# Peptides against a protein of PDB entry 5ONS: the designs that were tried, part 72

Target 1, 181 residues: chain A of PDB entry 5ONS
Amino acid sequence: MFKKFDEKENVSNCIQLKTSVIKGIKNQLIEQFPGIEPWLNQIMPKKDPVKIVRCHEHIEILTVNGELLFFRQREGPFYPTLRLLHKYPFILPHQQVDKGAIKFVLSGANIMCPGLTSPGAKLYPAAVDTIVAIMAEGKQHALCVGVMKMSAEDIEKVNKGIGIENIHYLNDGLWHMKTYK

## One batch from the design tools (peptide; made by RFdiffusion4, then SolubleMPNN)

Design b2_p17_3_s2 (from b2_p17_3, 6 letters changed)
Fold by OpenDDE base, seed 3:
Structure b2_p17_3_s2 (fold): chain B 181 residues (1-181), chain A 17 residues (1-17)
Amino acid sequence: as target 1 above (181 residues)
Amino acid sequence: SLEKLEELEKLPLAKPE
């Protein structure tokens, strides 16, 4: 989603949200990520305005005090940014790729099934379309936010093709935005 | 810092011995 993304070229505008809209978004976030509920007031304090950075290709980034928190495309599901995920690693279920897959993930490539079933990888139960944090052996922080294109069960059984779609990865265009005020 | 994290995390992993 952000492989060719550049803040100067791909950001259109920024809007401040009304209180009622913010409440609706918070409810959506809790529905998507139930574990975030106790932390949501810390992540999005009531006293702080919430803004949406509108980008090309119908991408929207939710921000508070300049921090990039979540993003979505075409009013689909919200994804946490890697920067938020590094602070709250429990927001997403994890999947771990092997060492050999790291360089490909960091280039924006989708995660192939063998990279999730080989020694050094860890595959946890997850249904298709689940948003997941991509980890790697020897790394403590998530390298990527992805979406399961196959269930964990099918990844193990079929063991070929795209297991997880790469949505947002370390050092992509979104990562380099850092903040937006 | 997250900037330092970026630099560290993108470093190549050591080859298995």
Scores: peptide ipSAE 0.052, ipTM 0.681, DockQ to the pose 0.081
Fold by OpenDDE base, seed 5:
Structure b2_p17_3_s2 (fold): chain B 181 residues (1-181), chain A 17 residues (1-17)
Amino acid sequence: as target 1 above (181 residues)
Amino acid sequence: SLEKLEELEKLPLAKPE
């Protein structure tokens, strides 16, 4: 989603959200990520304005005090940014790729099944379309946010093709955006 | 801090390109 993304070229505008809209978004976030509820007032304090940065390709980034928190495309599901995920690693279920897959993930490549079934990888139960944090063997922090294109069960059985779609990865355009005010 | 996190994680996970 952000492989060729650049803040200077791909951001259209920024809008401040009304209170009623913020409430709706918070409810959506809790529905997607139930474990975030106790932390949501810390992540999105009531006293702080919530903004949406509108980007090309119908991408929207939810921000508070310039911090990039979540993003979505075409009003689909919200994804946490890696920066938020690093602060709150429990927001997403995890999957782990082997050492060899790291360089490909960091190039924006989708994660192939063998990278999730090989020694050094760890594959946990997850259904299709589940948003997941991609961990790497021997690393502490997520290097990618992805979406399961196959169930964990099917990844193990088929072990061929795209297991997880790469949505946002370390050092992509969104990562380098860092903040926006 | 995020800055220290970036320093720590960027070294082993630097983008090849």
Scores: peptide ipSAE 0.036, ipTM 0.583, DockQ to the pose 0.069
Fold by OpenDDE base, seed 4:
Structure b2_p17_3_s2 (fold): chain B 181 residues (1-181), chain A 17 residues (1-17)
Amino acid sequence: as target 1 above (181 residues)
Amino acid sequence: SLEKLEELEKLPLAKPE
């Protein structure tokens, strides 16, 4: 989603959200990520305005005090940014890729099944379309946010093709955006 | 800090040239 993203070229505008819209978004976030509920007031304090940065390709980034928290495309599900996920790693279920897959993930490539079933990888139960944090062996923080294109069960059985779609990865255009006010 | 995390995590996880 952000492989060729540049803040200077791909941001259109920024709007401040009204209270009713913020309430709806918070409810959606709790529905998508139940574990975030105890932390939501810390992540999105009531006293702080919430803004949406509108980008090309129908991308929207949710921000509070300039911090990039979540993003979505075409009013679909919200994804946490890697920067938020690093602070709250439990927001998403995890999958771990092998060492050989790391360089491809960091180039924006989708994650192929063998990179999730080989030695050094760890595949945990997850249904298709689940948003997941992609981990690497020996690393504490996620290097990618992805979406399961196959269930974990099917990845193990078929072990061929795209297992997880790469949505947002370390050092992509969104990562380098850092903040926006 | 987040900057320290960025520097720490990106060192062993580099894009292919």
Scores: peptide ipSAE 0.040, ipTM 0.619, DockQ to the pose 0.064
Fold by OpenDDE base, seed 2:
Structure b2_p17_3_s2 (fold): chain B 181 residues (1-181), chain A 17 residues (1-17)
Amino acid sequence: as target 1 above (181 residues)
Amino acid sequence: SLEKLEELEKLPLAKPE
């Protein structure tokens, strides 16, 4: 989603959201990520305005105090940014790729099944379309936010093709935005 | 690219306050 993304070229505008809209978004976030409910007031303090950075390709980034928190495309599901995920790693279920897959993930490549079934990888139960944090063997921080394109069960059975779609990865265009005020 | 990850790994995980 952000492989060729550049802030100066791909950001259209930024709007401050009304209270009612913020409430709706918070409810959506809780539905998607039940585990964040106790932390949502910390992530999105009531006193702080919530903004949406509108980008090309129908991408919207939810921000508070310049911090990029969540993003969505075409008003689909929200994804946490890696920066937020690093603070709250429990927001998403995890999958772990082997060491060999790291360089490919960091190039924006989708995660192939063998990278999830090989020694060093850890594949946890997850349904198709689940948004997941991609961890790496021997690493602490998520390097990618992805979407299961196959269930974990099917990844093990088929063990070829795209297991997880790479949505946002470390050092992509979104990562390089860092902040937006 | 890996360098960036390695740099990140030098930092402790942030935890909720």
Scores: peptide ipSAE 0.039, ipTM 0.694, DockQ to the pose 0.826

Design b2_p17_3_s3 (from b2_p17_3, 6 letters changed)
Fold by OpenDDE base, seed 2:
Structure b2_p17_3_s3 (fold): chain B 181 residues (1-181), chain A 17 residues (1-17)
Amino acid sequence: as target 1 above (181 residues)
Amino acid sequence: ALEKLEELEKLPLAKPE
């Protein structure tokens, strides 16, 4: 989603959200990520304005005090940014790729099934379309935010093709967009 | 990008699981 993304070229505008809209978004976030509810007042304090940075290709980034928190495309599901995920690593369920897959993930490549079933990888139960944090063997920080294109069960059985779609990865265009005020 | 990852690995996570 952000492989060719550049703040100067791909940001269109920024809007401040009304209280009612913020409430709706918070409810949606809790629905998507139930474990975030106890932390949401810390992540999005009621006294701080919430903004949406509108980008090309129908991408929207949710921000508070310039911090990039979540993003979505075409009003689809919200994804946490890696920066937020590194602060709250439990927001997403995890999947772990082997060491050999790291450089490919960091180039924006989708995660192939063998990278999730090989020694050094760890595959946890997850349904199709689940948003997941991509971890790597021997690393504690998420490399990528992805979406399951196959269930964990099918990844193990079929063991070929795209298992997880790479949505946002470390050092992509969104990562380089550190803040937006 | 791998260099950036190695840099991050030197830091603790802000919130543990």
Scores: peptide ipSAE 0.260, ipTM 0.797, DockQ to the pose 0.704
Fold by OpenDDE base, seed 4:
Structure b2_p17_3_s3 (fold): chain B 181 residues (1-181), chain A 17 residues (1-17)
Amino acid sequence: as target 1 above (181 residues)
Amino acid sequence: ALEKLEELEKLPLAKPE
């Protein structure tokens, strides 16, 4: 989603959200990520305005005090940014790729099934379309936010093709954006 | 990009309540 993203060329505008809209978004975030509920007031304090940065390709980034928190495309599900995920690693279920897959993930490549079933990888139960944090063997911080294109069960059985779509990865265009006020 | 990941590994992580 952000492989060719550049803040200077791909950001259209920024809007401040009304209280009612913020409430709706918070409810959606809790529904998508139940584990975030106890932390939501810390992540999105009531006293702070919430803004959406609108980008090309129908991408929207949710921000508070310039911090990039979540993003979505075409009014779809929200994804946490890696920067937020690093602070709150438990808000997404995890999948782990082997050490050899790291360089490919960091180039924006989708995660192929063998990278999730090989020695050093760890595959946890997850349904198709589940948003997941991509971890790496021997590392504590997620290097990618992805979406399951196959269930964990099918990844194990078929073990061929794209297992997880790479949505946002370390050092992509969104990562380099860092902040926006 | 791997060097950036190594830098992050030095930072603490939040824990669930």
Scores: peptide ipSAE 0.078, ipTM 0.703, DockQ to the pose 0.737
Fold by OpenDDE base, seed 1:
Structure b2_p17_3_s3 (fold): chain B 181 residues (1-181), chain A 17 residues (1-17)
Amino acid sequence: as target 1 above (181 residues)
Amino acid sequence: ALEKLEELEKLPLAKPE
């Protein structure tokens, strides 16, 4: 999603949200990520304005005090940014790729099934279309936010093709954006 | 923990298409 993303070229505008809209978004976030509920007031304090950074290709980034929290495309599901996920790693279920897959993930490549079934990888139960945090062997911080293109069961059985779609990865355009006020 | 992240940041970046 952000492989060719550049803040200067792809950001259109920024809008401050009304209280009612913020409440709706918070409810959506809790539905998507039930474990976030106890932390949501810390992540999005009531006293702080919430903004949407509108980008090209129907990408929207939710921000508070310049911090990039969540993003979505075409009114689809919200994804946490890696920066938020690093603070709250439990927001997403995890999948772990082997060491050899790291360089490909960081190039924006989708995660192939063998990278999830090989030694050093860890494949956890997850349904298709589940948003997941991609961990790597020997690493403590997520390097990618992805979407299961196959169920964990099918990844293990088929072990061929794209297992997880790479949505947001370390050092992509969103990562380099860092903050937006 | 931060060291691990910094290590990741030193890895190869995406190639131009």
Scores: peptide ipSAE 0.055, ipTM 0.647, DockQ to the pose 0.067
Fold by OpenDDE base, seed 3:
Structure b2_p17_3_s3 (fold): chain B 181 residues (1-181), chain A 17 residues (1-17)
Amino acid sequence: as target 1 above (181 residues)
Amino acid sequence: ALEKLEELEKLPLAKPE
């Protein structure tokens, strides 16, 4: 989603949301990520304005005090940014790729099934379309936010093709935005 | 990007899992 993304070229505008819209978004976030509920007031304090950075390709980024928190495309599901995920690693279920897959993930490549079933990888139960944090063998910070294209069960059985789609990865265009006020 | 990952690995996580 952000492989060729550049803030100067791909950001259109920024709008401040009204209170009722913010409340609706918070409810959506809790529905998507139940574990975030106790932390949501810390992540999005009621006294702080919430803004949406509108980008090309119908991408929207939720921000509070310049911090990039979540993003979505075409009013689809919200994804946490890696920067938020690094602060709250538990808000997504994890999948772990082997060491050999790291360089490919960091280039924006989708995660192939063998990289999730090989020694050094760890595959946890997850259904298709689940948003997951991609971890790597021997690393503690998430490398990527992805979406399961196959269930964990099918990844193990089929063990070929794209297991997880790479949505947002370390050092992509979104990562380089850092903040936006 | 790998260099950035190694840089992050030197820092603690803000919240425990």
Scores: peptide ipSAE 0.218, ipTM 0.780, DockQ to the pose 0.641

Design b2_p17_3_s4 (from b2_p17_3, 7 letters changed)
Fold by OpenDDE base, seed 1:
Structure b2_p17_3_s4 (fold): chain B 181 residues (1-181), chain A 17 residues (1-17)
Amino acid sequence: as target 1 above (181 residues)
Amino acid sequence: SLKELEELEKLPLAKPE
């Protein structure tokens, strides 16, 4: 999603959200990520305005005090930014790729099934379309936010093709954006 | 720092002992 993203070229505008809209978004976030509920007031304090940075290709980034928290495309599901995920690593289920897959993930490539089934990888139960944090053997922080294109079961059985779609990865355009005020 | 994290995560893994 952000492989060719540049803040200066792909950001259209930034709007401040009304209280009612913020409440709706918070409810949606809790539905998507139940584990975030106890932390949501810390992540999005009531006293702080919430903004949406509107980008090209129907991408929206939710921000508080310039911190990039979540993003979505075409009014689809919200994804946490890696920066938020690093602070709250539990808000997504994890998958772990092997050492060999790391360089490809960091280039924006989708995660192939063998990278999830090989020694050094860890494949956890997850249904298709589940948003997941991509961990890697020997790494402490999530390298990528992805979406299951196959169930964990099918990844293991088929072990061929794209297992997880790479949505947001370290050193992509969103990562380099860092903050937006 | 966030920059340090970025660099560390991009580094190759140490060879197994």
Scores: peptide ipSAE 0.039, ipTM 0.643, DockQ to the pose 0.072
Fold by OpenDDE base, seed 3:
Structure b2_p17_3_s4 (fold): chain B 181 residues (1-181), chain A 17 residues (1-17)
Amino acid sequence: as target 1 above (181 residues)
Amino acid sequence: SLKELEELEKLPLAKPE
């Protein structure tokens, strides 16, 4: 989603949201990520305005005090940014790729099934379309936010093709935005 | 970038209370 993304070229505008809209978004976030509920007031304090940075290709980035928190495309599901995920690593279920897959993930490549079933990888139960944090063998910080294209069960059985789609990865265009005020 | 990842790995991670 952000492989060729540049803030100067791909950001259109920024709008401040009304209180009622913010409440609706918070409810959506809790529905998507139940584990975030106790932390949501800390992540999005009531006293702080919430803004949406509108980008090309119907991408929207949710921000508070300049911090990039979540993003979505075409009013689809919200994804946490890696920067938020690094502060709250438990808000997504994890999948772990082996050491050899790291360089490919960091280039924006989708995660192939063998990279999730090989020694050094760890595959946890997850249904298709689940948003997941991509971890790597021997590393503690998430490398990528992805979406399961196959269930964990099918990844193990079929063990070929795209297991997880790479949506947002370390050092992509979204990562380089850092903040937006 | 592996360099960016290595720099992050030097930082502590937050955990749930």
Scores: peptide ipSAE 0.239, ipTM 0.803, DockQ to the pose 0.822
Fold by OpenDDE base, seed 5:
Structure b2_p17_3_s4 (fold): chain B 181 residues (1-181), chain A 17 residues (1-17)
Amino acid sequence: as target 1 above (181 residues)
Amino acid sequence: SLKELEELEKLPLAKPE
């Protein structure tokens, strides 16, 4: 989603959200990520305005005090940014790739099934379309936010093709954006 | 690109305040 993304070229505008809209978004976030509820007032304090940075390709980024928190495309599901995920690593269920897959993930490549079934990888139960944090063997910080394109069960059985789609990865255009005020 | 990861791994994970 952000492989060719550049703040200077791909950001259109920024709008401040009304209170009613913020409430709706918070409810959506809790529905997607139930474990975030106790932390949501810390992540999005009531006293702080919530903004949406509108980007090309119908990408929207939720920000508070310039911090990039969540993003979505075409009013689809919200994804946490890696920066937020590093602060709250429990927001997403995890999947782990082997160390050999790291360089490919960091190039924006989708995660192939063998990278999730090989020694050093750890594949946990997850349904198709589940948003997951991609971890790597021997690493503490998530490398990528992805979406399951197969169930964990099918990844193990088929072990061929794209297991997880790479949505946002370390050092992509969104990562380099850092903040936006 | 791996450099950024290596630098992050030198730091503890951020904790909720």
Scores: peptide ipSAE 0.236, ipTM 0.798, DockQ to the pose 0.759
Fold by OpenDDE base, seed 4:
Structure b2_p17_3_s4 (fold): chain B 181 residues (1-181), chain A 17 residues (1-17)
Amino acid sequence: as target 1 above (181 residues)
Amino acid sequence: SLKELEELEKLPLAKPE
Protein backbone atom coordinates (compact mmCIF):
# COMPACT_ATOMS: atom_id res chain seq x y z
CA MET B 1 0.00 0.00 0.00
CA PHE B 2 2.90 2.38 0.76
CA LYS B 3 5.72 0.99 -1.40
CA LYS B 4 5.74 4.06 -3.65
CA PHE B 5 4.14 6.42 -1.15
CA ASP B 6 5.60 9.88 -0.62
CA GLU B 7 4.14 12.46 1.76
CA LYS B 8 4.85 15.37 -0.58
CA GLU B 9 3.20 13.75 -3.58
CA ASN B 10 0.48 11.51 -2.16
CA VAL B 11 -1.15 13.52 0.66
CA SER B 12 -4.22 15.47 -0.46
CA ASN B 13 -5.55 17.15 2.69
CA CYS B 14 -6.14 16.84 6.43
CA ILE B 15 -9.45 17.20 8.28
CA GLN B 16 -10.33 17.38 11.97
CA LEU B 17 -13.05 14.95 12.98
CA LYS B 18 -16.17 15.84 14.93
CA THR B 19 -16.92 14.13 18.25
CA SER B 20 -19.60 11.79 16.87
CA VAL B 21 -17.27 10.48 14.17
CA ILE B 22 -14.47 9.94 16.69
CA LYS B 23 -16.82 7.93 18.90
CA GLY B 24 -17.77 5.74 15.96
CA ILE B 25 -14.13 5.15 15.06
CA LYS B 26 -13.23 4.24 18.65
CA ASN B 27 -16.05 1.70 18.72
CA GLN B 28 -14.85 0.21 15.45
CA LEU B 29 -11.28 -0.02 16.76
CA ILE B 30 -12.45 -1.87 19.87
CA GLU B 31 -14.47 -4.24 17.71
CA GLN B 32 -11.49 -4.95 15.44
CA PHE B 33 -8.92 -5.04 18.25
CA PRO B 34 -10.57 -5.98 21.57
CA GLY B 35 -7.25 -5.91 23.43
CA ILE B 36 -6.85 -2.21 22.72
CA GLU B 37 -9.84 -1.11 24.84
CA PRO B 38 -7.94 -0.55 28.13
CA TRP B 39 -5.33 1.51 26.25
CA LEU B 40 -7.53 3.53 23.92
CA ASN B 41 -7.82 6.55 26.23
CA GLN B 42 -4.04 6.65 26.42
CA ILE B 43 -3.65 6.32 22.65
CA MET B 44 -6.49 8.75 21.87
CA PRO B 45 -6.99 11.07 24.86
CA LYS B 46 -10.41 12.75 24.98
CA LYS B 47 -8.85 16.21 25.23
CA ASP B 48 -6.88 15.81 21.99
CA PRO B 49 -8.33 16.39 18.52
CA VAL B 50 -8.39 13.50 16.07
CA LYS B 51 -7.50 14.15 12.44
CA ILE B 52 -7.69 12.21 9.19
CA VAL B 53 -4.94 12.67 6.63
CA ARG B 54 -6.46 11.97 3.22
CA CYS B 55 -4.12 10.48 0.65
CA HIS B 56 -4.28 9.29 -2.93
CA GLU B 57 -5.75 5.86 -3.71
CA HIS B 58 -8.46 6.43 -1.09
CA ILE B 59 -6.00 6.01 1.81
CA GLU B 60 -6.84 7.67 5.14
CA ILE B 61 -4.47 7.98 8.11
CA LEU B 62 -5.85 8.57 11.62
CA THR B 63 -3.67 10.92 13.68
CA VAL B 64 -3.62 12.41 17.20
CA ASN B 65 -1.16 15.20 18.04
CA GLY B 66 0.68 14.48 14.82
CA GLU B 67 1.20 10.80 15.67
CA LEU B 68 0.16 8.37 12.94
CA LEU B 69 -1.98 5.72 14.64
CA PHE B 70 -4.13 3.81 12.15
CA PHE B 71 -4.83 3.77 8.44
CA ARG B 72 -7.45 2.36 6.08
CA GLN B 73 -8.27 2.22 2.39
CA ARG B 74 -11.70 2.86 0.85
CA GLU B 75 -13.28 2.96 4.31
CA GLY B 76 -12.31 -0.65 4.93
CA PRO B 77 -10.85 -2.05 8.14
CA PHE B 78 -8.33 -0.05 10.14
CA TYR B 79 -4.71 -1.17 10.33
CA PRO B 80 -2.34 0.00 13.06
CA THR B 81 0.82 1.75 11.95
CA LEU B 82 4.06 -0.03 12.77
CA ARG B 83 4.98 2.85 15.06
CA LEU B 84 1.83 2.30 17.13
CA LEU B 85 2.24 -1.48 16.96
CA HIS B 86 5.78 -1.17 18.34
CA LYS B 87 4.33 0.52 21.43
CA TYR B 88 1.41 -1.90 21.73
CA PRO B 89 2.54 -5.17 20.13
CA PHE B 90 -0.51 -7.10 21.40
CA ILE B 91 -2.94 -5.17 19.16
CA LEU B 92 -2.54 -7.78 16.42
CA PRO B 93 -2.05 -11.53 16.37
CA HIS B 94 1.47 -12.47 15.33
CA GLN B 95 3.01 -14.55 12.58
CA GLN B 96 6.75 -15.15 12.29
CA VAL B 97 8.67 -15.45 9.02
CA ASP B 98 12.01 -17.18 8.63
CA LYS B 99 15.17 -15.08 8.53
CA GLY B 100 15.49 -15.60 4.77
CA ALA B 101 12.17 -13.86 4.16
CA ILE B 102 13.16 -10.67 6.03
CA LYS B 103 14.82 -8.94 3.08
CA PHE B 104 11.80 -9.64 0.86
CA VAL B 105 9.33 -8.36 3.47
CA LEU B 106 11.41 -5.17 3.77
CA SER B 107 11.19 -4.74 -0.01
CA GLY B 108 7.40 -4.82 0.16
CA ALA B 109 6.96 -8.34 -1.22
CA ASN B 110 4.02 -10.50 -0.24
CA ILE B 111 4.85 -13.36 2.10
CA MET B 112 4.88 -16.74 0.42
CA CYS B 113 3.76 -19.87 2.26
CA PRO B 114 7.23 -21.47 2.49
CA GLY B 115 8.44 -18.44 4.47
CA LEU B 116 5.80 -19.27 7.09
CA THR B 117 6.32 -23.05 7.27
CA SER B 118 10.11 -23.34 7.06
CA PRO B 119 12.49 -23.70 10.02
CA GLY B 120 12.72 -20.43 11.92
CA ALA B 121 9.15 -19.45 11.07
CA LYS B 122 6.21 -19.74 13.47
CA LEU B 123 2.69 -20.08 12.12
CA TYR B 124 -0.18 -19.47 14.54
CA PRO B 125 -3.89 -20.19 13.99
CA ALA B 126 -5.55 -17.41 12.01
CA ALA B 127 -8.45 -17.18 9.57
CA VAL B 128 -8.28 -15.70 6.09
CA ASP B 129 -8.55 -11.87 6.03
CA THR B 130 -7.11 -11.56 9.57
CA ILE B 131 -4.84 -8.54 10.02
CA VAL B 132 -1.55 -9.75 11.52
CA ALA B 133 1.79 -8.49 12.77
CA ILE B 134 4.74 -10.02 10.94
CA MET B 135 7.62 -10.91 13.24
CA ALA B 136 11.00 -12.54 12.63
CA GLU B 137 13.27 -14.65 14.80
CA GLY B 138 15.65 -12.45 16.78
CA LYS B 139 13.62 -9.28 16.24
CA GLN B 140 11.69 -7.56 19.02
CA HIS B 141 9.46 -5.32 16.90
CA ALA B 142 7.15 -6.16 14.00
CA LEU B 143 8.63 -5.72 10.52
CA CYS B 144 5.30 -5.63 8.71
CA VAL B 145 1.53 -5.38 9.00
CA GLY B 146 -0.18 -7.88 6.73
CA VAL B 147 -3.43 -9.64 5.88
CA MET B 148 -3.88 -13.40 5.80
CA LYS B 149 -4.71 -14.39 2.21
CA MET B 150 -4.98 -18.02 3.29
CA SER B 151 -5.88 -19.50 6.66
CA ALA B 152 -3.01 -20.81 8.75
CA GLU B 153 -4.39 -24.30 8.16
CA ASP B 154 -4.36 -23.87 4.39
CA ILE B 155 -0.86 -22.37 4.45
CA GLU B 156 0.37 -25.55 6.12
CA LYS B 157 -1.55 -27.87 3.79
CA VAL B 158 -1.00 -26.13 0.46
CA ASN B 159 2.35 -24.49 1.27
CA LYS B 160 2.32 -22.70 -2.08
CA GLY B 161 1.45 -19.17 -3.20
CA ILE B 162 0.79 -16.00 -1.25
CA GLY B 163 0.11 -16.68 2.41
CA ILE B 164 0.06 -13.09 3.67
CA GLU B 165 -0.34 -9.83 1.76
CA ASN B 166 2.20 -7.16 2.70
CA ILE B 167 0.29 -3.98 3.57
CA HIS B 168 2.75 -1.83 5.56
CA TYR B 169 6.42 -2.60 6.24
CA LEU B 170 9.43 -1.11 8.02
CA ASN B 171 11.02 1.74 6.02
CA ASP B 172 8.14 2.10 3.56
CA GLY B 173 6.62 5.48 2.68
CA LEU B 174 4.28 5.50 5.69
CA TRP B 175 7.15 4.70 8.07
CA HIS B 176 9.19 7.62 6.74
CA MET B 177 6.25 9.99 7.13
CA LYS B 178 6.84 9.78 10.95
CA THR B 179 4.49 12.61 11.99
CA TYR B 180 1.86 14.88 10.44
CA LYS B 181 0.18 18.02 11.86
CA SER A 1 16.39 6.30 20.46
CA LEU A 2 13.72 5.68 17.83
CA LYS A 3 16.30 6.15 15.10
CA GLU A 4 18.54 3.56 16.69
CA LEU A 5 15.61 1.16 16.83
CA GLU A 6 14.90 1.71 13.14
CA GLU A 7 18.46 0.92 12.17
CA LEU A 8 18.64 -2.12 14.44
CA GLU A 9 15.36 -3.71 13.39
CA LYS A 10 16.00 -3.37 9.65
CA LEU A 11 19.34 -5.17 9.85
CA PRO A 12 19.50 -8.74 8.58
CA LEU A 13 20.03 -11.57 11.01
CA ALA A 14 23.47 -13.10 11.25
CA LYS A 15 23.94 -16.24 9.22
CA PRO A 16 24.65 -19.45 11.08
CA GLU A 17 28.34 -20.31 11.31
Scores: peptide ipSAE 0.033, ipTM 0.599, DockQ to the pose 0.065

Design b2_p17_4_s1 (from b2_p17_4 with N2D Y5L D7E E15S)
Fold by OpenDDE base, seed 4:
Structure b2_p17_4_s1 (fold): chain B 181 residues (1-181), chain A 17 residues (1-17)
Amino acid sequence: as target 1 above (181 residues)
Amino acid sequence: SDEELLESLPPPEYSEL
């Protein structure tokens, strides 16, 4: 999603959200990520305005005090930014790739099934379309935010093709944006 | 490198109880 993203070229405008809209978004975030509920008031304090940075390709980035928290495309599901995920690593369910897959994931490549079933990888139960944090063997922080393109069960059975789509990865265009006020 | 960047990141500030 952000492989060719540049703040100067791809940001259109920024809007401040009304209270009612913020409430709806918070409810959606809790529905998507139940584990975030106890932390949401800390992540999005009531006293702080919430803004959406609108970008090309129908991308929207949710921000508070300049921090990029979540993003979505075409009003689909919200994804946490890696910066938020690194701060709150439990927001997403995890999958772990082996050491050999690290360089490919960090280049923006999709995660192939063998990288999730090989020694050093750890595959946890997850349905298709689940948003996941991609962890790596021997690494503390998530490499990317992804979406399951196959269920964990099918990844194990088929063990061929794209298991997880790489949506946002370390050092991509969104990572480089860092803040927006 | 990207891996060096990854390893340079500070520990997570929070963890789920």
Scores: peptide ipSAE 0.559, ipTM 0.920, DockQ to the pose 0.889
Fold by OpenDDE base, seed 3:
Structure b2_p17_4_s1 (fold): chain B 181 residues (1-181), chain A 17 residues (1-17)
Amino acid sequence: as target 1 above (181 residues)
Amino acid sequence: SDEELLESLPPPEYSEL
């Protein structure tokens, strides 16, 4: 989503949300990520304005005090930014790739099934379309935010093709925005 | 490098456990 993304070229505008819209978004986030509920008032304090950075390709980024928190495309599901995920690593369920897959994931490549079933990888139960944090053998921080293209069960059985789509990865265009006020 | 950047990140500020 952000492989060729540049803030100067791909950001259209920024709008401040009204209170009722913020409340609706918070409810959506809790529905998507139930484990975030106890932390949401800390992540998005009621006293702080919430803004949406509107980008090309119908991408929207939620920000509070310049911090990039979540993003979505075409009013689809929300994804946490890697910066938020690195601060709160439990927001998403995890999948772990082997050492050999690291360089490919960090280049924005999709995660192939063998990289999730090989020694050093750890595959946890997850349904298709689940948003997941991609971890790596021997690494503490998530490499990317992805979406299951196959269930964990099918990844093990078929063990061919794209298991997880790479949506947002370390050092991509979104990562380089850092902050936006 | 990308992997060097990964290793340079500070530990998570919060944990559920």
Scores: peptide ipSAE 0.528, ipTM 0.916, DockQ to the pose 0.847
Fold by OpenDDE base, seed 5:
Formats: C-alpha cells, structure tokens, sequence
Structure b2_p17_4_s1 (fold): chain B 181 residues (1-181), chain A 17 residues (1-17)
C-alpha cells in the first residue's frame, strides 16, 4: 500500500474530526481490536484532537498530536501503523516468519507459505482476512502489518503461494512519514 | 540496512503484562 508512497506528493489534505466521528471510530477500533480498549484513552486522549490525513488512492491516516496511529483504504478495516504497533505489540495477533524471510518482508514482498511453516517460523491459528503483525525469528519488533490471504490451517496444508499479504512494512513510505501535524 | 534499522528500534514502551 505504501511502497511508492511519498508524503509530499500523496497527501491531499488533513481534516480535524468532530467528537461524534471520533467516538464512532473508537468504537470501530474496539470492534476490530478488542484488546485495545483499556489502552485507547491513552492512545487517543479525549483532550487531544484526532485528525484524518487524506491521501491519494483513498487512503486515510488517523493521527493524534502528529503521531500516525491507524490507517485504512476506502471503507476497509483499520490497520495500526508499525510505529503504534511497536509501542503496543499486543494490538494485533502475531505470525512469525523465519530468518530467511526477513529481507523479503522488509522489501515489501508478500509472505509466502514456506516462510511461515519452516523451522524458525511460528504459525498461529488465524482465519482468512485477519490483520496480523508479522514477527521474525530472533527479532523483537514486527516487520510489517499484513493480512491473512489463507487461513493458518490452509497455509500448513497447502504450503504454497501467498500466505499473508504485506500491507505496511518497516521503512516503507508510511514509515518515512514519521509524524504529521 | 533495513535489518540494522530493525535492530536499532527501542524496546516496546508498553506490554499487556
């Protein structure tokens, strides 16, 4: 989603959200990420305005005090940014790739099934379309935010093709955006 | 390198524990 993203060229505008809209978004976030509820007032304090950075290709980024928190495309689900995920690593369920997959994931490549079934990888139960944090063998921080394109069961069974789509990865265009005030 | 960047990141600020 952000492989060729550039803040200066791909951001259209920034809108400060009304209180009612913020409440609706918070409810949506809790629905998607139930474990975030106890932390949401810390992540999005009531006293701080919430802004939407509107980008090309119908991408929207939620920000608070310049910090990029979540993003979505069109009417799709919200994804946490890696920066938020690195602060709160429990927001998403995890999948772990082996060491050999690291360089590919960090280049923006989709995660192939063998990278999730090989020694050093850890594949946890997850349904298709689940948003996941891609961890790596021996690494503390998520490499990317992805979406299951196959269930964990099918990844193990078929063990061929794209298991997880790479949506947002370390050092992509969104990562480089850092902050937006 | 990207891996060096990954290793340079500070520990998570928060934990569910």
Amino acid sequence: as target 1 above (181 residues)
Amino acid sequence: SDEELLESLPPPEYSEL
Scores: peptide ipSAE 0.562, ipTM 0.920, DockQ to the pose 0.851
Fold by OpenDDE base, seed 2:
Structure b2_p17_4_s1 (fold): chain B 181 residues (1-181), chain A 17 residues (1-17)
Amino acid sequence: as target 1 above (181 residues)
Amino acid sequence: SDEELLESLPPPEYSEL
């Protein structure tokens, strides 16, 4: 989503959200990520304005005090930014790729099934379309935010093709957009 | 490198919660 993204070229505008809209978004976030509910008050304090940065290709980035928190495309599901995920690693369920997959994931490549079934990888139960944090063997922080394109069960059975789509990865265009006030 | 960047990141503030 952000492989060719550049703040100067791909940001269109920024809007400040009304209280009612913020409440709706918070409810949606809790629906998508139930475990985030106890943390939303410190992630999105009620006294702080919430903004949406509107980008090309119908991308929207949710920000508070310039911090990029979540993003979505075409009003689809919200994804946490890696910066938020690195601070709150439990927001998403995890999948772990082996060491050999690291350089490919960090280049923006989709995660192939063998990288999730090989020694050093760890595959946890997850349904298709689940948003997941892609961890790596021997690494502390998530490499990317992805979406299951196959269930964990099917990844194990089929063991070929794209298991997880790479949506947002370390050092991509969104990562380089550190803050937006 | 990208991997060097990954290793340079500080520990998560809420990893143990």
Scores: peptide ipSAE 0.524, ipTM 0.913, DockQ to the pose 0.748

